# Peptides against a protein of PDB entry 3J47, part 95

Target 1, 121 residues: chain A of PDB entry 3J47
Amino acid sequence: IRLTNQLKSLKGLQSKLKDVVEYLDKVINKELPINHTILGKLQDVFNLLPNLGTPDDDEIDVENHDRINISNNLQKALTVKTNDELMVIYISNLVRSIIAFDDLIENKIQNKKIQEQRVKD
Target 2, 26 residues: chain B of PDB entry 3J47
Amino acid sequence: NAQYHLLVKQGDGLLTKLQKYGAAVR

## One batch from the design tools (peptide; made by RFdiffusion4, then SolubleMPNN)

Design b2_p22_8_s3 (from b2_p22_8, 13 letters changed)
Fold by OpenDDE base, seed 1:
Structure b2_p22_8_s3 (fold): chain B 121 residues (1-121), chain C 26 residues (1-26), chain A 22 residues (1-22)
Amino acid sequence: as target 1 above (121 residues)
Amino acid sequence: as target 2 above (26 residues)
Amino acid sequence: SELEEIRKEADKLLEEIKKLAA
C-alpha cells in the first residue's frame, strides 16, 4: 500500500514536471505567460510527499529501512528538480523583464529624437 | 546548481547594465 | 551600441535557459 501510493505520487509528480517543462518551453518561445498556478500545484504535491510515510511501522524490518532511504533520496532529488525548475522560471521572467525594459528605453530614445527634431523645425 | 548560479550571475549583470543605461537615458 | 550589447546578452541568457529546461 505505501509503495503503491508512493509510486502513484511519483508518477503524478513526473507528469506535473513534464507539464512544467512544456510550459517553460512555451514561455521561452514567448507563446504563454508564466502561470503561477502550476507552481502552486507542484508545491502542493511536494508538501504531500513527506506525509505519505506513515510513522506507524516502527516494526518495519531492516529491508524496509533501505527502501525508505531510497524513497527519501528520490524525494530529495525531486525537490532539487522542482527548485531548479522554479529557478528557471524566475530567470525566464527576469530576462523577459529585461527585454521589455530595453524596448521601453529604445522607445523613449526615439520619442526624444522626434521631439528634438520638431523643436528644430 | 553551478550552471544555475552562473545563469543567475549573468542575469544580474545584464540587469545592472540595463539599469545603468536606463538611468543615463532619463 | 550599448543597447545592442544588452540585447545580445539577453539572447545568450535565453539560450542558456533553454539548455537548462531541456
Scores: peptide ipSAE 0.354, ipTM 0.823, DockQ to the pose 0.700; fails the geometry check
Fold by OpenDDE base, seed 5:
Structure b2_p22_8_s3 (fold): chain B 121 residues (1-121), chain C 26 residues (1-26), chain A 22 residues (1-22)
Amino acid sequence: as target 1 above (121 residues)
Amino acid sequence: as target 2 above (26 residues)
Amino acid sequence: SELEEIRKEADKLLEEIKKLAA
């Protein structure tokens, strides 16, 4: 059961990561806005990941130590990969915010210039 | 990681400059 | 001029993001 759940979770995470990568590619190409639902699902996966690597105290067989180490290393690697993806999303959002703010400032400056010209006329 | 941190730092710097400019234009 | 500089920096950041996402 646990191995099946771990495998299912890994497959789910892999699928989600693939979806995130695809989404990020679309965001980079300016085809789609940030999907908050995807981010929420990723967060849920992250919150579940620590639980996937905790073997029940009862299954600590010596032979499982290597498997536990492999699972922990894999979990760590997946965590790092997911963190990197989240960071990319964060930076992308930051840049988008900066661009939007820049456009807002430019619009405001133009509006002020128009108003000043109207007063002079 | 290093590239990411550098990018974040650059973004933060740009944001700060943008905020200052926005305040000056207000 | 300052606004233009900000835009240029923003464009650079976008390019760096694209490199990271590729």
Scores: peptide ipSAE 0.360, ipTM 0.826, DockQ to the pose 0.690
Fold by OpenDDE base, seed 3:
Structure b2_p22_8_s3 (fold): chain B 121 residues (1-121), chain C 26 residues (1-26), chain A 22 residues (1-22)
Amino acid sequence: as target 1 above (121 residues)
Amino acid sequence: as target 2 above (26 residues)
Amino acid sequence: SELEEIRKEADKLLEEIKKLAA
């Protein structure tokens, strides 16, 4: 049961990671906003991953030990990849926020200039 | 990782400049 | 000029993001 659940979780994680990559590409192309729900779910999955990779919780048959180690390495690799993708999303949002704030500042400057001109008239 | 950290650092720098500019305009 | 500099830096960040996403 546990192994089956772990395998399902890994497959799910892989699928979600692919979805995140596809989403990131769309965000970069300014086609879609960031889906926070997907990111939240992905984060939840990753928070559970360390528990999936700890051999200390179950007696693993020696023959399965090598396979489990390989699986754990794969999980770590997937975690790193996901982390990189999340970082890209974060930076993208930061840049968008900066641009929006820049526009706000420009609007404020323009409004002040208009007010000053009205006082002179 | 190194490329990401560099990007984050650049973003933080930009944010700081933007904050300073906003304060000057207020 | 300061706003323009901020925009230029933002554009650079966007380009780097694109590189990481590719």
Scores: peptide ipSAE 0.369, ipTM 0.829, DockQ to the pose 0.710
Fold by OpenDDE base, seed 2:
Structure b2_p22_8_s3 (fold): chain B 121 residues (1-121), chain C 26 residues (1-26), chain A 22 residues (1-22)
Amino acid sequence: as target 1 above (121 residues)
Amino acid sequence: as target 2 above (26 residues)
Amino acid sequence: SELEEIRKEADKLLEEIKKLAA
C-alpha cells in the first residue's frame, strides 16, 4: 500500500512537472500568464508528500526506517525540482515585466514627442 | 542551479537598468 | 539607445530561459 501510494504520487508529480515545463515554454513565448491551477495542484502534491514518508503504524521494523529515508530523500528531491521550476517561472515573469515596462517607456516617449509637436504648432 | 543563478543575476541587472531608465524618462 | 540595450539584454535572457526549459 505505501509503495503504491508513493508511486502514484511520483507519477502525479511527474505529470505536474511536465505541465509546469510546458507552461514555462509558453511563458517564454509570451503566450500565457502564470497558470495558478498548475501551481495549486503542485502545492497539493507537496502537502500530501509528508504523509507518504510516515510509516504505517503497523510496521515498525528496520526495513521501514530505510524506506522512510528513501521516501524523505525522494520528497526532498522533488521539492528541489519543483522549486527550480518555480524559479524559472519567476525569471520568465521578470523578463516579461521588463519587456512590458520597456514598451511602456517607449509609449511615454512617443506621447511626449507628440505633445511637444502640438505645443510648437 | 548555477545556470539559474546566473539568469537571476542577469535579470536583476536588467531590472536595475530599466528602473534607472524609467527614472530618467520621468 | 539605452532602451534598445535593455531590449537586447531582455532578449538574451529569454533565450537563456528557453535553454533551461528545454
Scores: peptide ipSAE 0.350, ipTM 0.827, DockQ to the pose 0.628; fails the geometry check

Design b2_p22_8_s4 (from b2_p22_8, 14 letters changed)
Fold by OpenDDE base, seed 1:
Structure b2_p22_8_s4 (fold): chain B 121 residues (1-121), chain C 26 residues (1-26), chain A 22 residues (1-22)
Amino acid sequence: as target 1 above (121 residues)
Amino acid sequence: as target 2 above (26 residues)
Amino acid sequence: SELDEIRKQADELLKKIEELRS
């Protein structure tokens, strides 16, 4: 039962990570805005990961210790990957904001020039 | 983690500068 | 490398904003 739940959770996490990557690619390509709901769900999955690796206190067989270490290393690797994805999203949002402000500034400059020209005429 | 925090800090700095500029141009 | 490219683009956009402010 626990192994099946871990495998199911891992598959779920993998699917969510894939969805996040696809979403990130769309955000990078300016096709979609950031979906905070997807990020929230991803965070929830990560918060649940420590609970998936806690074997009940009973039989600490030597084989379980190696599996726990592998699970912890995998969780760390997944955390790093997720952080990298979040960084890409963050930078993409920054770039979009910068572009939007640049356009706003240019529009204001143009409007000011037009207004000054109208006053001179 | 440290590189991530540095990047976030740099980005926040950029956002702050951008906000200040937006306020000055307003 | 892709992250660095995005950073470079962001920096270029920042430079353009600074040029518009000057």
Scores: peptide ipSAE 0.339, ipTM 0.842, DockQ to the pose 0.088; fails the geometry check
Fold by OpenDDE base, seed 3:
Structure b2_p22_8_s4 (fold): chain B 121 residues (1-121), chain C 26 residues (1-26), chain A 22 residues (1-22)
Amino acid sequence: as target 1 above (121 residues)
Amino acid sequence: as target 2 above (26 residues)
Amino acid sequence: SELDEIRKQADELLKKIEELRS
């Protein structure tokens, strides 16, 4: 049962990572803003990840220790990869926001120029 | 890591410039 | 000119993001 749940969680994480990659592709293509639901799901996965690698203290079989270490290393590697993806998403959103503000500022400047011209006429 | 930190730094710089410009337009 | 520089920097950031993704 526990192993099956871990495998299911890992498959879920893999699916979520795929969704993040797909989302990043859409962000790069200027199609969509960040889906907060995806971020929430990723956070949930991360909150579950430490529990996947915590050996319950009980059966220290030496073979289990090596498998646990390998599992922990894999989880750590996956965590790092996911963090990198999240950072990319964050920066993409920041850039998008900056562009939007730039356009807003330009529009404001143009409106001010139009008003000044109307006062002179 | 280094490339990421550089990217973040560039983003922060751009944000700062945008804020200054927005304040000047007000 | 300042707005153009901001846009240019934004485009460079987007390009770097794409490079990291690829």
Scores: peptide ipSAE 0.357, ipTM 0.839, DockQ to the pose 0.671; fails the geometry check
Fold by OpenDDE base, seed 4:
Structure b2_p22_8_s4 (fold): chain B 121 residues (1-121), chain C 26 residues (1-26), chain A 22 residues (1-22)
Amino acid sequence: as target 1 above (121 residues)
Amino acid sequence: as target 2 above (26 residues)
Amino acid sequence: SELDEIRKQADELLKKIEELRS
């Protein structure tokens, strides 16, 4: 039962990661805005994943130790991949914020110039 | 990892420049 | 001109992000 639930959770996570990648692609292509709710849920899932891979220290039979190490390595690899994806999203958002601020600054400068021209007229 | 950290550092640099510019325009 | 430089750098960052994604 626990293993089946872990496998199901992993499949669910994989599907969600795929959805996130697809979303990120749309966001990078400026087709959709960033959904912070999706990102927050992903972060929550990843924060919970390390806890799912910690076997209780008690009856670690030698055969389970290798499986646990493989699971931990896979989990680490998955965590790294997700962290990389989240970082890409973060940087993309940062760049968008920079562009938005740039446009705001330009608009402010233009408005000041228009006001100065109106005062001179 | 190194390329990503470099990219983050460049983004932070841009943000800092943008903040300075925004302060100068205010 | 300073604003244009910021935009240029932002575009370069976006390009690098896309390169990392590819």
Scores: peptide ipSAE 0.345, ipTM 0.839, DockQ to the pose 0.662; fails the geometry check
Fold by OpenDDE base, seed 2:
Structure b2_p22_8_s4 (fold): chain B 121 residues (1-121), chain C 26 residues (1-26), chain A 22 residues (1-22)
Amino acid sequence: as target 1 above (121 residues)
Amino acid sequence: as target 2 above (26 residues)
Amino acid sequence: SELDEIRKQADELLKKIEELRS
């Protein structure tokens, strides 16, 4: 029963992560704005993930160790994948912001030139 | 990883240039 | 000219991002 519930919870998490990835892809494609609620929930999930880097759970029985290692490897792989996706989104948003700012600067320069011409007239 | 770091470095370079340009326009 | 260079570099970055996503 407990293992089945954990597996079900993990599958649910995987499904939610997939939904987040799909959402993030849409954000990267400028189809949707960034949803801060989704990002917050993702951060909460990461904060709830056991520290994949604590080697000190050495004392868990050898039979459980292999299963825990596999589970940890899966969680690590999912964490890395999600991190990479978030990084791609971050860079994409940064580049978009740069382009938008560039356009704003150009518009300001043009407006300044128009004002200077009006003052000379 | 290497491609990602290169991309980040390029983005940072662009951001720096943009900041300098924005300061010059102000 | 400097603005055009920034845009060009931004476009190159976007292209690289898209290549990584493909």
Scores: peptide ipSAE 0.334, ipTM 0.835, DockQ to the pose 0.677

## One batch from the design tools (peptide; made by RFdiffusion4, then SolubleMPNN)

Design b2_p23_1_s2
Fold by OpenDDE base, seed 3:
Structure b2_p23_1_s2 (fold): chain B 121 residues (1-121), chain C 26 residues (1-26), chain A 23 residues (1-23)
Amino acid sequence: as target 1 above (121 residues)
Amino acid sequence: as target 2 above (26 residues)
Amino acid sequence: LDELLQLVDENLKKLEELEKQVR
């Protein structure tokens, strides 16, 4: 029962990570806005990952050591992938902020030109 | 880790410049 | 990742040039 629940949770996490990657690709392509709720949940998962990798120092027999090493390597690989995804989200937000700022500058230039025309008339 | 921190630092530098420009445009 | 950094740097340079035109 406990092992089957852990495997189900790990499969659920892997599926969710795949969905986040797909969402991230859509955000890079400007097809979708960034969902802050998805980002927050991904950050929470990342912060919990180091705690899942602390071996409780309980005597797990040498035959489990290979399974633990495989699990730890998979968890480390998932952590690196999650970090890269968070970074791409961050850069995508920066690019959006730059574009929005460019539009504000252009609007200010236009307003200044309109005021200068009104003073000449 | 190091490459990630470098990229985050560059992004924060860009954000800080963007904020300074936004204040100069107000 | 490097391409995305380059795009951010290019957009920042465009923004700096646009600000100089507004000033």
Scores: peptide ipSAE 0.279, ipTM 0.840, DockQ to the pose 0.081; fails the geometry check
Fold by OpenDDE base, seed 1:
Parts: sequence; C-alpha cells; structure tokens
Structure b2_p23_1_s2 (fold): chain B 121 residues (1-121), chain C 26 residues (1-26), chain A 23 residues (1-23)
Amino acid sequence: as target 1 above (121 residues)
Amino acid sequence: as target 2 above (26 residues)
Amino acid sequence: LDELLQLVDENLKKLEELEKQVR
C-alpha cells in the first residue's frame, strides 16, 4: 500500500513537471504571459523538494535503496531542468523590459526634438 | 543552488536598475 | 546563461548612455 501510493504521487509529480515545462515553453514563445503567482508557487515547491528526499527510516531493503536513489536523482535532475527553464524565462522578460525601455527613450528623444522644432517656429 | 541564487541576485540587481531608469525617464 | 547575463549588462550600459544623451 505505501509503495503504491509513493509511485502514484511520483507519477503525479512527473505529470505536473511536464505541464510546467509545457507552460514554460509557451511563455518563452510569447504564447502566454508570465504568471508571477504560478512562478512563486513553483519556486516554493522546489525549495520544499530537498525536504521530501530524507526519510530518516533506515528500514527499507538494500535492493529498493538503489531504485529510490535513481528516482531521487531523476527528480533532482528534473528540478534543476525546471529551474533552468524558469531562469531562461526570467532573463527573456528582462530582455523584453530592456527593449521596451529603449523604445521609451527613443520616443522621448523624438518628442523632445518635435518640441524644440515647435519652439523655433 | 549557489549558482542559481547568484543568478537570481544578479537578475534582481538588473531589474532594480531598469526600474530606477524607468522612474528617471518618467 | 552567462552569455545572456553579459548581453543584458551590455544592453543596460547602452540604455544608461542613451539616458545621458536625453538629459
């Protein structure tokens, strides 16, 4: 019963991680805006993941320990991958904000030139 | 973890600079 | 990733120079 529930929870987590990756790809492609609330919740989930990997219960047979270690390493690798994707999105948003700021500066320069021309007429 | 926190801190520093510039241009 | 951060820093420096020209 416990092992079946852990396998079910792990499959659910894997499905959720896939949905996150798909969401991240849509945000990179500008198909969806970044939801800061979703991003914050994902970061919280990742910060809690290290605490899910320490069962202080030394009572599971040596043959299951290798499978658990492989599963934990795979989850850690998926977590790192998702953190990297979140970081790429964050950088992409910074770049967009920089471009929008460049356009705003250029618009201000143009408006100043137009105003100087109107004062000379 | 440490590299991630460093990158987040650098990004937050950049965002703060962008916000200061955006406020100075308003 | 480091290259992307460098590109962002370079763009910020260009923006700072443009702001000085607008003042």
Scores: peptide ipSAE 0.272, ipTM 0.837, DockQ to the pose 0.077
Fold by OpenDDE base, seed 5:
Structure b2_p23_1_s2 (fold): chain B 121 residues (1-121), chain C 26 residues (1-26), chain A 23 residues (1-23)
Amino acid sequence: as target 1 above (121 residues)
Amino acid sequence: as target 2 above (26 residues)
Amino acid sequence: LDELLQLVDENLKKLEELEKQVR
């Protein structure tokens, strides 16, 4: 029963990770904006991952324990990698927003100068 | 982890400034 | 990552200077 639940949880997490990667690819391709709610939930999952690697349960056979530890370490590494990729995308979108805003300011300054010239003529 | 949280916090601060100014330019 | 952060900080400073010119 316990191993079946862990396998089901791992399979659910693998599916979620695939959905995150697919979402990231859409954001990279500019098809979707970053959803802050998805990002926040992903961060919460990351903060809970250290607790998923400590089975409080002293009853797992040593061979299954090594496979589970390798799987947990790989999952932690994939999780850190996904977080770094999300961060890079977030920063890249922030920079794009700043540039677009700079262009908006420049346009406003030019419009103000044109109005001031028209009032002096 | 700590560096990531700091970067996210800085980015959120920037986004908030950007939003405030975008509202003032409208 | 550090280079991207530095680029964001530089763009923020330019934005703050442009804000002062529009006021």
Scores: peptide ipSAE 0.281, ipTM 0.839, DockQ to the pose 0.079
Fold by OpenDDE base, seed 2:
Structure b2_p23_1_s2 (fold): chain B 121 residues (1-121), chain C 26 residues (1-26), chain A 23 residues (1-23)
Amino acid sequence: as target 1 above (121 residues)
Amino acid sequence: as target 2 above (26 residues)
Amino acid sequence: LDELLQLVDENLKKLEELEKQVR
């Protein structure tokens, strides 16, 4: 019963992580806007993941170790991949903010030039 | 890990500059 | 990723130059 519940929870986590990756790919492709609440929850999950990967050194048998290590290594690899995707999204938002700021500065420069022309006429 | 934290720190520095400039332009 | 970081640095440099022209 306990082991079956843990396996079910792990499968549920893997499915949710896949849905997150798919959402992130859609945001990179500009198909969907970035949801700040989802992004914040993902960052929280990433901050907790290093703590989920500390095996407390308590004894469990050698034959289950390879499947658990493959699952933990795969989960760690999926975590690294999702971290890289989050980073690309963060940088993409930063670039968009810079472009919007450049446009704001250019608009201010144009408005200042128009005012200076109106004062000379 | 270290390269990621460095990149995040650089991005945060850039964001802080952008916010400061946006406030000076308002 | 490195190319995107370079684009951010180039845009930042352009922004700093525009700020100097507005001041």
Scores: peptide ipSAE 0.279, ipTM 0.839, DockQ to the pose 0.075

Design b2_p23_1_s4
Fold by OpenDDE base, seed 1:
Structure b2_p23_1_s4 (fold): chain B 121 residues (1-121), chain C 26 residues (1-26), chain A 23 residues (1-23)
Amino acid sequence: as target 1 above (121 residues)
Amino acid sequence: as target 2 above (26 residues)
Amino acid sequence: LDELLELVLQNEELLKKLEELNR
């Protein structure tokens, strides 16, 4: 029963990670706007994942310990990969916000020059 | 983890500066 | 990570230039 539940939770996690990657690709491609609430909830889930991998139950045979360690290392690697993808998106948005801000400043400078020219005429 | 939090904190600092400047330009 | 740090630094320099231009 416990092993079947762990396999089901791992499959659910793998499916969720795939959905996250697909969402991230759509955001990179500008197909979807970034939802900050979804991003925050995903980060919270990933921060809680390390706490889901430590049951202090020293009772599972030595042959299962290597498989559990490999699974935990794979989950940690997938968590790091997802954090890196989220970071790339965050920075891409920051850069876009800066570019849009630069354009807004240039537009304001041009509008001020046009207004100064109209006051001299 | 620590480097990631530092990078996020720097990005948030930049975003806050952008927001302040955008409010001053309005 | 290094490219990302460089982008953040470039953005800080752009912000300083924009603050100087708006004075």
Scores: peptide ipSAE 0.308, ipTM 0.857, DockQ to the pose 0.077
Fold by OpenDDE base, seed 3:
Structure b2_p23_1_s4 (fold): chain B 121 residues (1-121), chain C 26 residues (1-26), chain A 23 residues (1-23)
Amino acid sequence: as target 1 above (121 residues)
Amino acid sequence: as target 2 above (26 residues)
Amino acid sequence: LDELLELVLQNEELLKKLEELNR
């Protein structure tokens, strides 16, 4: 029963990670807005992952050590991949912010020119 | 890790320059 | 404006490098 629940939870996490990658690709392609709630929940899961990988110090049977090392390597690889994905999102948001500020500045310059023209007439 | 921190630092530098420009146009 | 354009261009180059790293 416990092992089947852990496998189900791991499969659920893998599916959710795939959905996040697909969402990230859509955000890069400007097809979808960034969902901050999904991102925050993902970050919380990753911050909890190091705590899920702390074995309670209960009897390390040597046969479990190889399985724990494989799990830790997979977890580390998944954490690195997600960190790279979060970086892409951060940069994409930065670019969008830059464009929005440039447009705001240009609009302000145009409005000032229109006001100066109205004072001369 | 180091390349990631470099990229984030470049982005933060860009944001800071943009904020200065927005303040100069005010 | 020119400095802001240069900053946008640098950010686009960073995006390209990130896309290359993701391939």
Scores: peptide ipSAE 0.323, ipTM 0.867, DockQ to the pose 0.039
Fold by OpenDDE base, seed 2:
Structure b2_p23_1_s4 (fold): chain B 121 residues (1-121), chain C 26 residues (1-26), chain A 23 residues (1-23)
Amino acid sequence: as target 1 above (121 residues)
Amino acid sequence: as target 2 above (26 residues)
Amino acid sequence: LDELLELVLQNEELLKKLEELNR
């Protein structure tokens, strides 16, 4: 029962990670805006991953331990990669927001100068 | 990790300055 | 105007750091 629940939870996590990657690809392709809720949940998963790596000292056969360690290392590597991708997207969107705001400010300054010139004429 | 956190912090600082400037121009 | 120019320069520097991190 416990092992089946762990396997189900792991499959659920893998499915959610796939959904996050698909969402990120859509954000990179400008098809969707960044969802801060998805980012926050992924950061929470990353912060919980170091806590999943404490082996509680219960005797489980050497062959299962190597498969669990390889699966945990692969999942850690995939989560690091996904975090790095999310990071690049977050910064890229921050930068785009800054550029768009700079352009908006410059447009407002130009409009103000045009209005001041029209009052002097 | 450290370079990333520094970059994110720099971006957040820039965004905050940008928000202040936009509020002053409105 | 000078504060806006400084903000644009800081943004360009942030973009360059992002491009370097993405290589």
Scores: peptide ipSAE 0.319, ipTM 0.858, DockQ to the pose 0.041
Fold by OpenDDE base, seed 5:
Structure b2_p23_1_s4 (fold): chain B 121 residues (1-121), chain C 26 residues (1-26), chain A 23 residues (1-23)
Amino acid sequence: as target 1 above (121 residues)
Amino acid sequence: as target 2 above (26 residues)
Amino acid sequence: LDELLELVLQNEELLKKLEELNR
């Protein structure tokens, strides 16, 4: 029963990870805007993932311990890598938003200067 | 972890300010 | 105009902090 639940959870995680990668590729390719609500929920899921790999149940046979430790270390490394990739994308979009805002500000300043000149003439 | 969370929080605050300004400029 | 200048200055500070964190 326990192994079947772990396999089901791992399969669910693998499917979700595939969906995340596909979503990230679409964002990198500028096909979709970042949905902040989806991103926040994904981050919450990833922050909970390390806790899903630690069964609080003291009955793990010693022979599976090395494979489980390697799997947990790999999962942790993949989680860190995915978090870093998400961070880079988030930061890159934030920078683009700031630049677009600066251009908007400059356009407003120029429009105001043009109006002030027209009132003086 | 803590530095990352702080950065994300600061970025979200910025994005919120940017959205408010973009709405006021429209 | 003053509020707009203050917003630009805040954006520049935030961009700088973001670049420092991306390094």
Scores: peptide ipSAE 0.301, ipTM 0.862, DockQ to the pose 0.042; fails the geometry check

